# Designs tried in a protein design run: peptides against a protein of PDB entry 6B4J. Part 201

Target 1, 315 residues: chain A of PDB entry 6B4J
Amino acid sequence: DITMQWYQQLQDASMQCVLTFEGLTNSKDSQAKKIKMDLQKAATIPVSQISTIAGSKLKEIFDKIHSLLSGKPVQSGGRSVSVTLNPQGLDFVQYKLAEKFVKQGEEEVASHHEAAFPIAVVASGIWELHPRVGDLILAHLHKKCPYSVPFYPTFKEGMALEDYQRMLGYQVKDSKVEQQDNFLKRMSGMIRLYAAIIQLRWPYGNRQEIHPHGLNHGWRWLAQILNMEPLSDVTATLLFDFLEVCGNALMKQYQVQFWKMLILIKEDYFPRIEAITSSGQMGSFIRLKQFLEKCLQHKDIPVPKGFLTSSFWRS

## One batch from the design tools (peptide; made by RFdiffusion4, then SolubleMPNN)

Design b1_p25_3_s3 (from b1_p25_3, 9 letters changed)
Fold by OpenDDE base, seed 3:
Structure b1_p25_3_s3 (fold): chain B 315 residues (1-315), chain A 25 residues (1-25)
Amino acid sequence: as target 1 above (315 residues)
Amino acid sequence: MPPDVTELLDVSDEEVKKAIEKFEE
């Protein structure tokens, strides 16, 4: 399976990255610990500061992240911080930055769907300049949300139930599995972030270059989902999330081909979702149904709420 | 060119056509 091979390659690269900076992370030296903490803060704090408030502030955040990744000193916590402070500093920062972007999908976007766009445009712009960060974003995303690949993890013989639940993306703490609503909320946030990343370009970059992980991956994602058996509640939820965020962009890019895909979803795939949907899971099903019907009826996919406009970049 | 949906999906052209026809009815 090509999809699973890609998944595994990204996971292997991520694991290899962790091994490369293990000397920094496992050091008992006080100076190394200080450097680690400074680098971690420098990588993650700017991402947490991303907001929908002003484009100018978003540019400042982007420039700070890019400067850090470029080996330039940046101010963090009142100190000058550089990846050059340790030979493993760049690898560590790239990993932690990528992890933080995915975490913002999991937490911030999960709670505030509109937050997907400012986070995604920064992530996309950083990915364009720093491809390794992009690969690590995918690796973190795929690990936390296998449905972003997409694939549905299978139980293997001899596997602990908790490990299987974690592979599915559930949080398991003190032998208690996460509630389904919270699970779906987190998965939704990550899918929405991903759907935003693949369509957004940093406006101050070289727009003539091809998007490093563009809408063609959205098309691939949809195709892969449709080639899979639906999973109860999950497929309906995430398919809606994906289409709500990037459906307009896909429509504009692929036009007639997109509508063929959407019709296929509504008329062929949707009944398969219905067949596995229980009475207690009708909410996600109905939401997807209403979305598809509205889009097909109006022959339009609305621009998602929170989409960044020219007015945002002038602020 | 955008990829044809039938190239990306394990779905025949006829199945796509059928789905379109159903929607138009």
Scores: peptide ipSAE 0.107, ipTM 0.765, DockQ to the pose 0.099; fails the geometry check
Fold by OpenDDE base, seed 5:
Structure b1_p25_3_s3 (fold): chain B 315 residues (1-315), chain A 25 residues (1-25)
Amino acid sequence: as target 1 above (315 residues)
Amino acid sequence: MPPDVTELLDVSDEEVKKAIEKFEE
């Protein structure tokens, strides 16, 4: 399977990255530990500062991240920090930055769906300038949310239940699996972030270049989902999340072909979801149903709430 | 990369139009 090969390649690249900076992360030297912590803060704090407040602030955050990745010194925690402080500093920062973007999907976007857009536009812009960060974003995203690939992990003979649960994207702590609602909330946040990334371009970049991971990957994602058997509750939830965030962009890009896809979802795929939906899972099912019906009736998909406007960039 | 899914929908534009019209009722 080509999709699984791509998944594995990204995971392998991520693992190799971890091995590359292992000397920095495992060092017992006090100076190396200090450098590690400074680099980790420099990579992650700017991402945490991303907000919907002002475009000017978002640009400052972007410029700071880009400067750090470019080997320039940046101010972090009242200190000058550079990836040149350690030979493994760049790889470490790229990995931690990518991890933090995905964590913002998992946490911030999960709780505040509108946060997807400012995070995604920074991620997209950084990805354009630093492709390795983009690959690492995908690797982190795919590992935490296999449905973003998409694939549904299967139980293998001899596998521990907890390991299978983790492969599915569940958090397992002290032999307790997270509740389904919390799991779906986290998965929703990551899918929404992904759906925002594939449609957004950093406005101050070279827009003449092709998006490094654009809407064609959204089309691919939908097609792959439709070629899979639906998973109870998960498929209905994430399909809604994806379409709500990037459906308008897909409609504008693919026009009639998008509507063919939407009809296929409603007429052929949706009954398959219904067939596996229990009474306790009707919420996600009904939400998807209402969304699809409304979009088809109006021949329009609304611009998602929180989409960045020209007024945002002037603030 | 997975195959360009643009090739997966052999549904004619007319069939799509007709199907959309059905949901407008």
Scores: peptide ipSAE 0.022, ipTM 0.647, DockQ to the pose 0.091
Fold by OpenDDE base, seed 2:
Parts: C-alpha cells; sequence; structure tokens
Structure b1_p25_3_s3 (fold): chain B 315 residues (1-315), chain A 25 residues (1-25)
C-alpha cells in the first residue's frame, strides 16, 4: 500500500531526526541544556502566540520562525538564540516546531475551531520555505491522528491493549484510556488544522509555486476515507470536520467532480455510517447529515467560519 | 456558479467511483 509506505517513511524520518539531536537532548552539560531550552522556547513560543487578532502580528510571528530556521539570531526570553549554537540545533528546532503546530491542532483548534486558519497559514508558509518542517508536521500528525493519513491501526497478536489504544490516537494515562468525547475533540482539532493547511498559502510568499501539500491531498484523503469501512462516531465526526473546513475550497477546485463525490458520500457512504451509528452517537451523525443536506440543497458549501479575509491581512 | 447538483444525480455510482479513482492517481 503506497499510503502505508508513505506513512512509514515519514515516521522513519521523524525517528531519524530524533536520533540526530539526541546529543543535544540528552546532554548533561549545563551549557547544552541551556541551549536546548532556549531553542525549544524559540521554536514553540511564537506558535503559541498565533491568533486571529491581527495579520501584522501573524507576519511578525512568521518572520521570527523563518529567521530562526534560516540560522539567523532571534530574540527569545530576553536572549539572542540561534540554531547555530549547536550542530544539532536546526534538527531539534524543526522537530519541536512541527510538534508544536500539531499540538496547537490537538489543543487550541480542538477548543476553538476558528484558530485552525491562522495556525495553518503560518504552517503552510513555513512548509513552503522549509519542506523538512512540513514532513515532520505530517509525521507528528499521522502519529497522533492516524485518521489524517487515513488508516485504521489494527490490533496485532501479542500487542498490549493500551498500546493499541495509543495507536488509535487515544491517550492512556495510569492505565486509564481517554474518554471518547475528549478523543474525538482532539482528533477533530488535528483534522481541521490539516484541512486548513492544504488549502492555505502564505500571502507574502511566492504564490506562483505549487502548494507543497495542497488540495490534491484533500481529494486523496476523501477518496481513501470513502474506500474504508466507516468507524462508529469517528468517521461521521472527522468527515464533517474535514468538509466544513475545506469543502468550499475543494468545491472551487474540483467543481463537478467534487459534487459527484459529495453525492457519493450522501447516497452510498452515509447509509453505511448510519448502519454503524448507535443511538448514543446520533449527535455526530445528525451534524454530518444536516451539513450534507444543506450543501446539496443550496448547491454550495459555505466558506468556513474563521477563514482569513483580506481585512485580516490589512490589520 | 457551482454546477447544478441535480444534473449529477443521473451519474452512475460506477462513473463517480471511476472519477474519484482518476484523481487518486
Amino acid sequence: as target 1 above (315 residues)
Amino acid sequence: MPPDVTELLDVSDEEVKKAIEKFEE
């Protein structure tokens, strides 16, 4: 399976990256520890500052991240910080930056869906300039949310139940598995972030270039989901999240072909979701139903709430 | 304007599947 090969390649690259900077992360030297912490803060704090408040502030954040990745010194925590402070500094920063973007999907976007767009446009712009960060974003995303690939991890003989639950994306702490609602909330945030990334371009970049991970990956994602058996509650939730965020963009890009796909979802795939939906899971099912029916009736998919407008970039 | 979805309802499921497969490649 080409998709599983791609998944594995990204995981292997991510693992190799971790191994590459182990000298920095495991150092007992006080100076190395200081550098590590300074680099970690420099990579992650700007991402946490991303907001919908002003386009000018978003540009400042982008420029700071790009400067850091370009080997330029940046101010962080009252100090001048550069990836050149350690030979493993760039790899470490790229990894931690990518991890933080996915974490913002998992936490911030999960709680505030509109936050997907400013985070995604920065991530997309950084990915365009720093492809390795993009690969690491995918690696982190795929590991935390296998449904973003998409695939459903299978239980293997001899596997511990907790390990299987973790592979499915559940958090397991002290032998307690995460509640389904919290799990779905986190998965939703990550899928929404991904759906935003694939459609957004940084407006101050070279927009003549092809998107490094564009809407064609959204089309692929939908096609692959439709070729899979639906999972109870999960498929209805994430399919809605994906279509709500990037359905308008896919409609504009693929036009008639997208509508054919939407009809296929409504007529063929939706009954399969219904068949596995219990009475306790009707919320996600009904939400997807209403969305599909509304889109088909209006012959339009609305622009998602929180989509960045020209007025945002003038602020 | 988006295409009239009603015109697409006459498209066979098989044709839709083939159309989807074409864009997966």
Scores: peptide ipSAE 0.024, ipTM 0.598, DockQ to the pose 0.044
Fold by OpenDDE base, seed 1:
Structure b1_p25_3_s3 (fold): chain B 315 residues (1-315), chain A 25 residues (1-25)
Amino acid sequence: as target 1 above (315 residues)
Amino acid sequence: MPPDVTELLDVSDEEVKKAIEKFEE
């Protein structure tokens, strides 16, 4: 189908990117190793410094990332670092930067949901200026969280159970699979980050341009989820996460059409989720139910906690 | 099978409004 073709195209592009900088990553040369480490730090440290504290600090981080991607020297770890230090430097930095954004969804947003917004607005702004970084963000996101596509990986004959678990997005270490709660927490963080990216624009860019991966992808995601059979615990969890973060934006964009979607979820899709929900998984189901009932009763979806206000950008 | 989301677009705005009002009760 078209969705799986798109998924595969992004994965292929990501794999090709890895092949282009393999010489840098596998080099035994001491200078190449030093350059690799410096470039990796320059690409990832600014992303880890993203916070909800001040808009001015967020702008500094954005400018540093953009400068690095533009071939300008940046200060990192007390050294001047540039992608021009190696022919594969730009490809490597783009890949590692994209990987780090997704990792912040997986780790930081998973633990602190409000962190989605400052990370997402930087990611969106960088994507606007550097489309290849955006494609690599999607590739990393889709690989770690197939539910962001969305699709559900299937077990194939002859596949090891651990490999199937990894395809589903579980971490498997020393033949021990990740606990369900930790798995869902990581998936939630990545979905929340994605839901924030598709609605946010960098305020200092050219706002007249179309968002490179906007709310139309949010509508597509919802439509695709509803056209799929629900997955136990996963669907209820991630549907809630998605709607909590971008439901207000989707409501404003699609208006009556979005309310039709919410009614469909409540009337037709909930019974299907309920039918596959065990007693131990009822928490996620009830949370989604209560959220949708509240939204329908009030005819409003609240602005998500942590949404960036005009006052944030003046700080 | 869940109704195709495309089929939901054929529902009138008035019908949608009435359906939403049922959740206010």
Scores: peptide ipSAE 0.022, ipTM 0.658, DockQ to the pose 0.079

Design b1_p25_3_s4 (from b1_p25_3, 8 letters changed)
Fold by OpenDDE base, seed 2:
Structure b1_p25_3_s4 (fold): chain B 315 residues (1-315), chain A 25 residues (1-25)
Amino acid sequence: as target 1 above (315 residues)
Amino acid sequence: PPPDVTELLDVSDEEVKEKIEEFEE
């Protein structure tokens, strides 16, 4: 399976990255520990500062992240910080930055869906300039949300139930599995972030270049989902999240072909979702139903709430 | 009729553009 090979390659690259900076992370030296903490803050704080407030502030954040990744000194916590402070500094920063983008999907976007767009446009722009960060974003995303690949992890003989639950993306703490609502909320945030990344370009970059992970991956994701058996509650939730965020962009890009896919979803795939939907899961099912029906009736998919406009970039 | 799901997996951006052009003719 080409999809599973791609998944595994990204996971292997992520693991190799961790091994590469292990000397920095495991150092007992006080200076190395200080450098690690400074680099970690320099990588993660700017991402946490991303907001929907002003395009000018978003540009400042982008420029700071790009400067850090380019080996330039940046101000963080009142200190000058550079990836050149340690030979493993760049790898560490790339990994932590990518991890933080995915965490913002998992936490911020999960709670505030509109936050997907400013986070995604920064992530896309950084990915264009720093492909390794993009690969690490995918690796972190795929590990936390296998549905972003998409694939459904299978239980293997001899596997602990908790490990299987973790593979499915559940958090398991003190032998307690995460509640389904919290799980779906986190998965939704990550899928929404991904759906935003694949359609957005940093407006101050070279727009003549091909998107490093563009809408073709959105088409692929939908096709792959449709070729899989639906999962109870999960498929209805994430399919809605994906289509709400990137459906308008896919419609504009693929035109009639996208409408063929949407008809296929409504006529062939949606009944399969219905067949596995329990009375307790009607919320996600109804949302997807209403969305599909409205889109087909109006022959339009609305621009998602929080989509960045020209007025945002002038602020 | 809607395309088979299997046909959708192999659709490149170029192929989609070509197919769109065929439908606009």
Scores: peptide ipSAE 0.026, ipTM 0.688, DockQ to the pose 0.076
Fold by OpenDDE base, seed 3:
Structure b1_p25_3_s4 (fold): chain B 315 residues (1-315), chain A 25 residues (1-25)
Amino acid sequence: as target 1 above (315 residues)
Amino acid sequence: PPPDVTELLDVSDEEVKEKIEEFEE
C-alpha cells in the first residue's frame, strides 16, 4: 500500500528527528535544560499568538518563526534565543514547531473552525521555506489523526485495546477512553487545518513556486477516502469538514473533474455511509447530506467562513 | 492537467458518466 508506505516514511523521519535531538532533550546539564526550554518557547509561543485579528500581526509572527528557523536570534520571554545555542537546536525547534501547528488544529480549530485559516497560511508559508517542518507537520498530523492520511488503523493480534484506541486517535487517560464527541471534535479540527494548509499560500513569499503540499493532496485525500469503506460517524464528519473548508478551492482548481467527484460522493459513496449510520449518528450524516445537496443544487461550493480576504492583509 | 477522477478512484469513465447522468435526471 503506497499510502501506508508514505505514512511510515514520515513517521520514520519524525522518529529519526527525535533521536537526533535526544542529547538536548535528555541532558541533565542546567544550561542545556535552559536552552531547551527557551527554544521550545520560541518555537511554540508565536504559533499560539496566531489570530484572525490583523494581517500585520500575522506577518510579524511569520517573520519571527522564519527568523528562528533561519538561525537568527529572536526575542522570546525577554531573552535572545537562537537555534545555534545547541547543535541539535534546529531539529528540536522544527519538531516542536510542527507539533504545535498540529496541536492548534486539535485544540483551537476544533473549538473555532475559522481559526484554521490564519494558522494554515502561516504553516504553509513556513513549509514553503522549511520543507522539513512540513514533513514533521504531516508526521504529527498523521499520528494524531490517521484519517488525514487517510487510513483506518486495524487491530493487530496481541495489541492492547488502549493502544488500538490511541492508534485510532482517541485519547486514553487512566484507562478511560475519550468520548466520541470530543474525539470527533479534535479530528475535525485537524482535518480542517489540513484542508486549509493545502489551499493557502503565504502572500509575501515567492508565489511563483509550487505549493509544497497543495490541492493535489486534497484530491488524493478524497480519492483515497472514496476507495475505503466508510467508518461510522467518522467518515461523514470528516468528509464534511474537508469539503466545507477546501471544496471551493478544489472546485475552482479542478472544475468539471471536481463535480464528477462530488456526484460520485453523493450518488455512490453516500449510500454506503447511510448503510452504516445508526439512528444515534444521524447528525453528521444529515449535515453531509444537506451540504452535498445544496452544493449540487446551486452548482457552487461557498467560500468557507473565516477565509482570509484582501482586507485582512491590509489590516 | 488535473488528475482524472476515474484514475484516482479506480472507477471506470463509464461508471462516472452514468452517475452524472443519474444526477441530472
Scores: peptide ipSAE 0.032, ipTM 0.737, DockQ to the pose 0.100
Fold by OpenDDE base, seed 4:
Structure b1_p25_3_s4 (fold): chain B 315 residues (1-315), chain A 25 residues (1-25)
Amino acid sequence: as target 1 above (315 residues)
Amino acid sequence: PPPDVTELLDVSDEEVKEKIEEFEE
């Protein structure tokens, strides 16, 4: 399977990245520990400062991240920080930055869906300039949310149940598995972030270039989901999340082909989702149904709430 | 051109046409 090969290649690249900066992360030297902490803060704090309030502030954040990745000194925590402070500094920063973007999907977007757009436009713009950060974003995303690939991890003989639950994306702490609502909330946030990344371009970059991971990956994702057996509660939830965020962009890009896909979802895939949906899980199914019925009736998919407008960039 | 949905979804072109027609009625 080409998709599984791609998944594994990204995971291998991520693991190799961790190995390349192991000397920095495992160092007992006080100076190395200080550098590590400063680099980690420089990589992650700007991402946490991303907000829906002002485009000017978002540009400042982008410029700071790009400067850091370009080997320029940046101010972080009242200190001048550069990836040149350690030979492994760039690899470490790229990894931690990518991890933080996915973490914002898992936490911030999960709680505030509109936050997907400002985070995604920065991530997309950084990915355009720093492809390795994009690959690491995918690697982190795929590991936390296998449904973003998409694939469903399989239980292997001799595997512990907890390890299988973790492979499915559940958090397991003290032998307690995460509640389904919290799991779905986190998965939703990551899928919404991904759906935003694939459609957004940084407005101050060279927009003549092809998107490094564009809407064609959204089309692929939908096609693959539809060719898979639905998973109870998960498929209905994430399909809704994806279509709510990028359905308008997919409609504009693929036009009639997109409507064919929506009809196939409504006529062929809905019965399959319904067949595996228990009475207690109807909420996600009903939400998806109502969304698709509305879109089909109006022959339009609304622009998602929180989509960045020209007025945002002038603020 | 965008990938054809029939190729991606393992659905015949005829089945897609029928469903479109049903939706337009």
Scores: peptide ipSAE 0.026, ipTM 0.645, DockQ to the pose 0.102
Fold by OpenDDE base, seed 5:
Structure b1_p25_3_s4 (fold): chain B 315 residues (1-315), chain A 25 residues (1-25)
Amino acid sequence: as target 1 above (315 residues)
Amino acid sequence: PPPDVTELLDVSDEEVKEKIEEFEE
């Protein structure tokens, strides 16, 4: 399976990255520990400062992240910080930055869906300039949300149940699995972030270049989902999240072919989702149904709420 | 099995338009 090969390659690259900066992370030296903490803060704090308030502030955050990744000194916590402070500093910062972008999908976007767009446009712009950060974003995303690949992890003989639950994307703490609603909320946030990344370009970059991970990956994602058996509650939830965020962009790019896909979802895939939907899970199914019916009836997919306008970039 | 998305290429643009119109009714 080509999709699983791609998944494994990204995971292997991510693991190799961790091994590369192990000397920095495992150092007992007080100065190395200080450098590690300063680099970690410099990589993660700017991402946490991303907001929907002003385009000018978003540009400042982007410029700071790009400067850090370019080996330039940046101000963090009242100190000058550079990846040149340690030979493993760049690899560590790239990994922690990518991890933080995915974590913002899992936490911030999960709670505030509109936050997907400002986070995604920064992530896309950084990915364009720093491809390794993009690969690490995918690796972190795929590990936390296998449905972003997409694939459905299978239970293997000899696997512990908790390990299988973690592979499915569940959090397991003290032998207790998270509740389904919290799980779906986190998965929704990550899918929404991904759906925003694949359609957004940083407006101050070289827009003549091809998007490093564009809408063709959105088409691939839909195709792969539709070629898989639906999962109870998960498929209906994540299809809605994906289409609400990137459906308008897919419609504009693929035109009639997108509508063929939407009809296929409504006519052929919906009955299969319905057949596995229990009475207690009808909420996600009904939401997807109503969305598809409205889109087909109006021959339009609305621009998602929180989409960045020209007025945002002038603020 | 779920339909292969490649089968979408075998459906004409006209048939798709007709099917969309059926959902408007």
Scores: peptide ipSAE 0.026, ipTM 0.700, DockQ to the pose 0.077

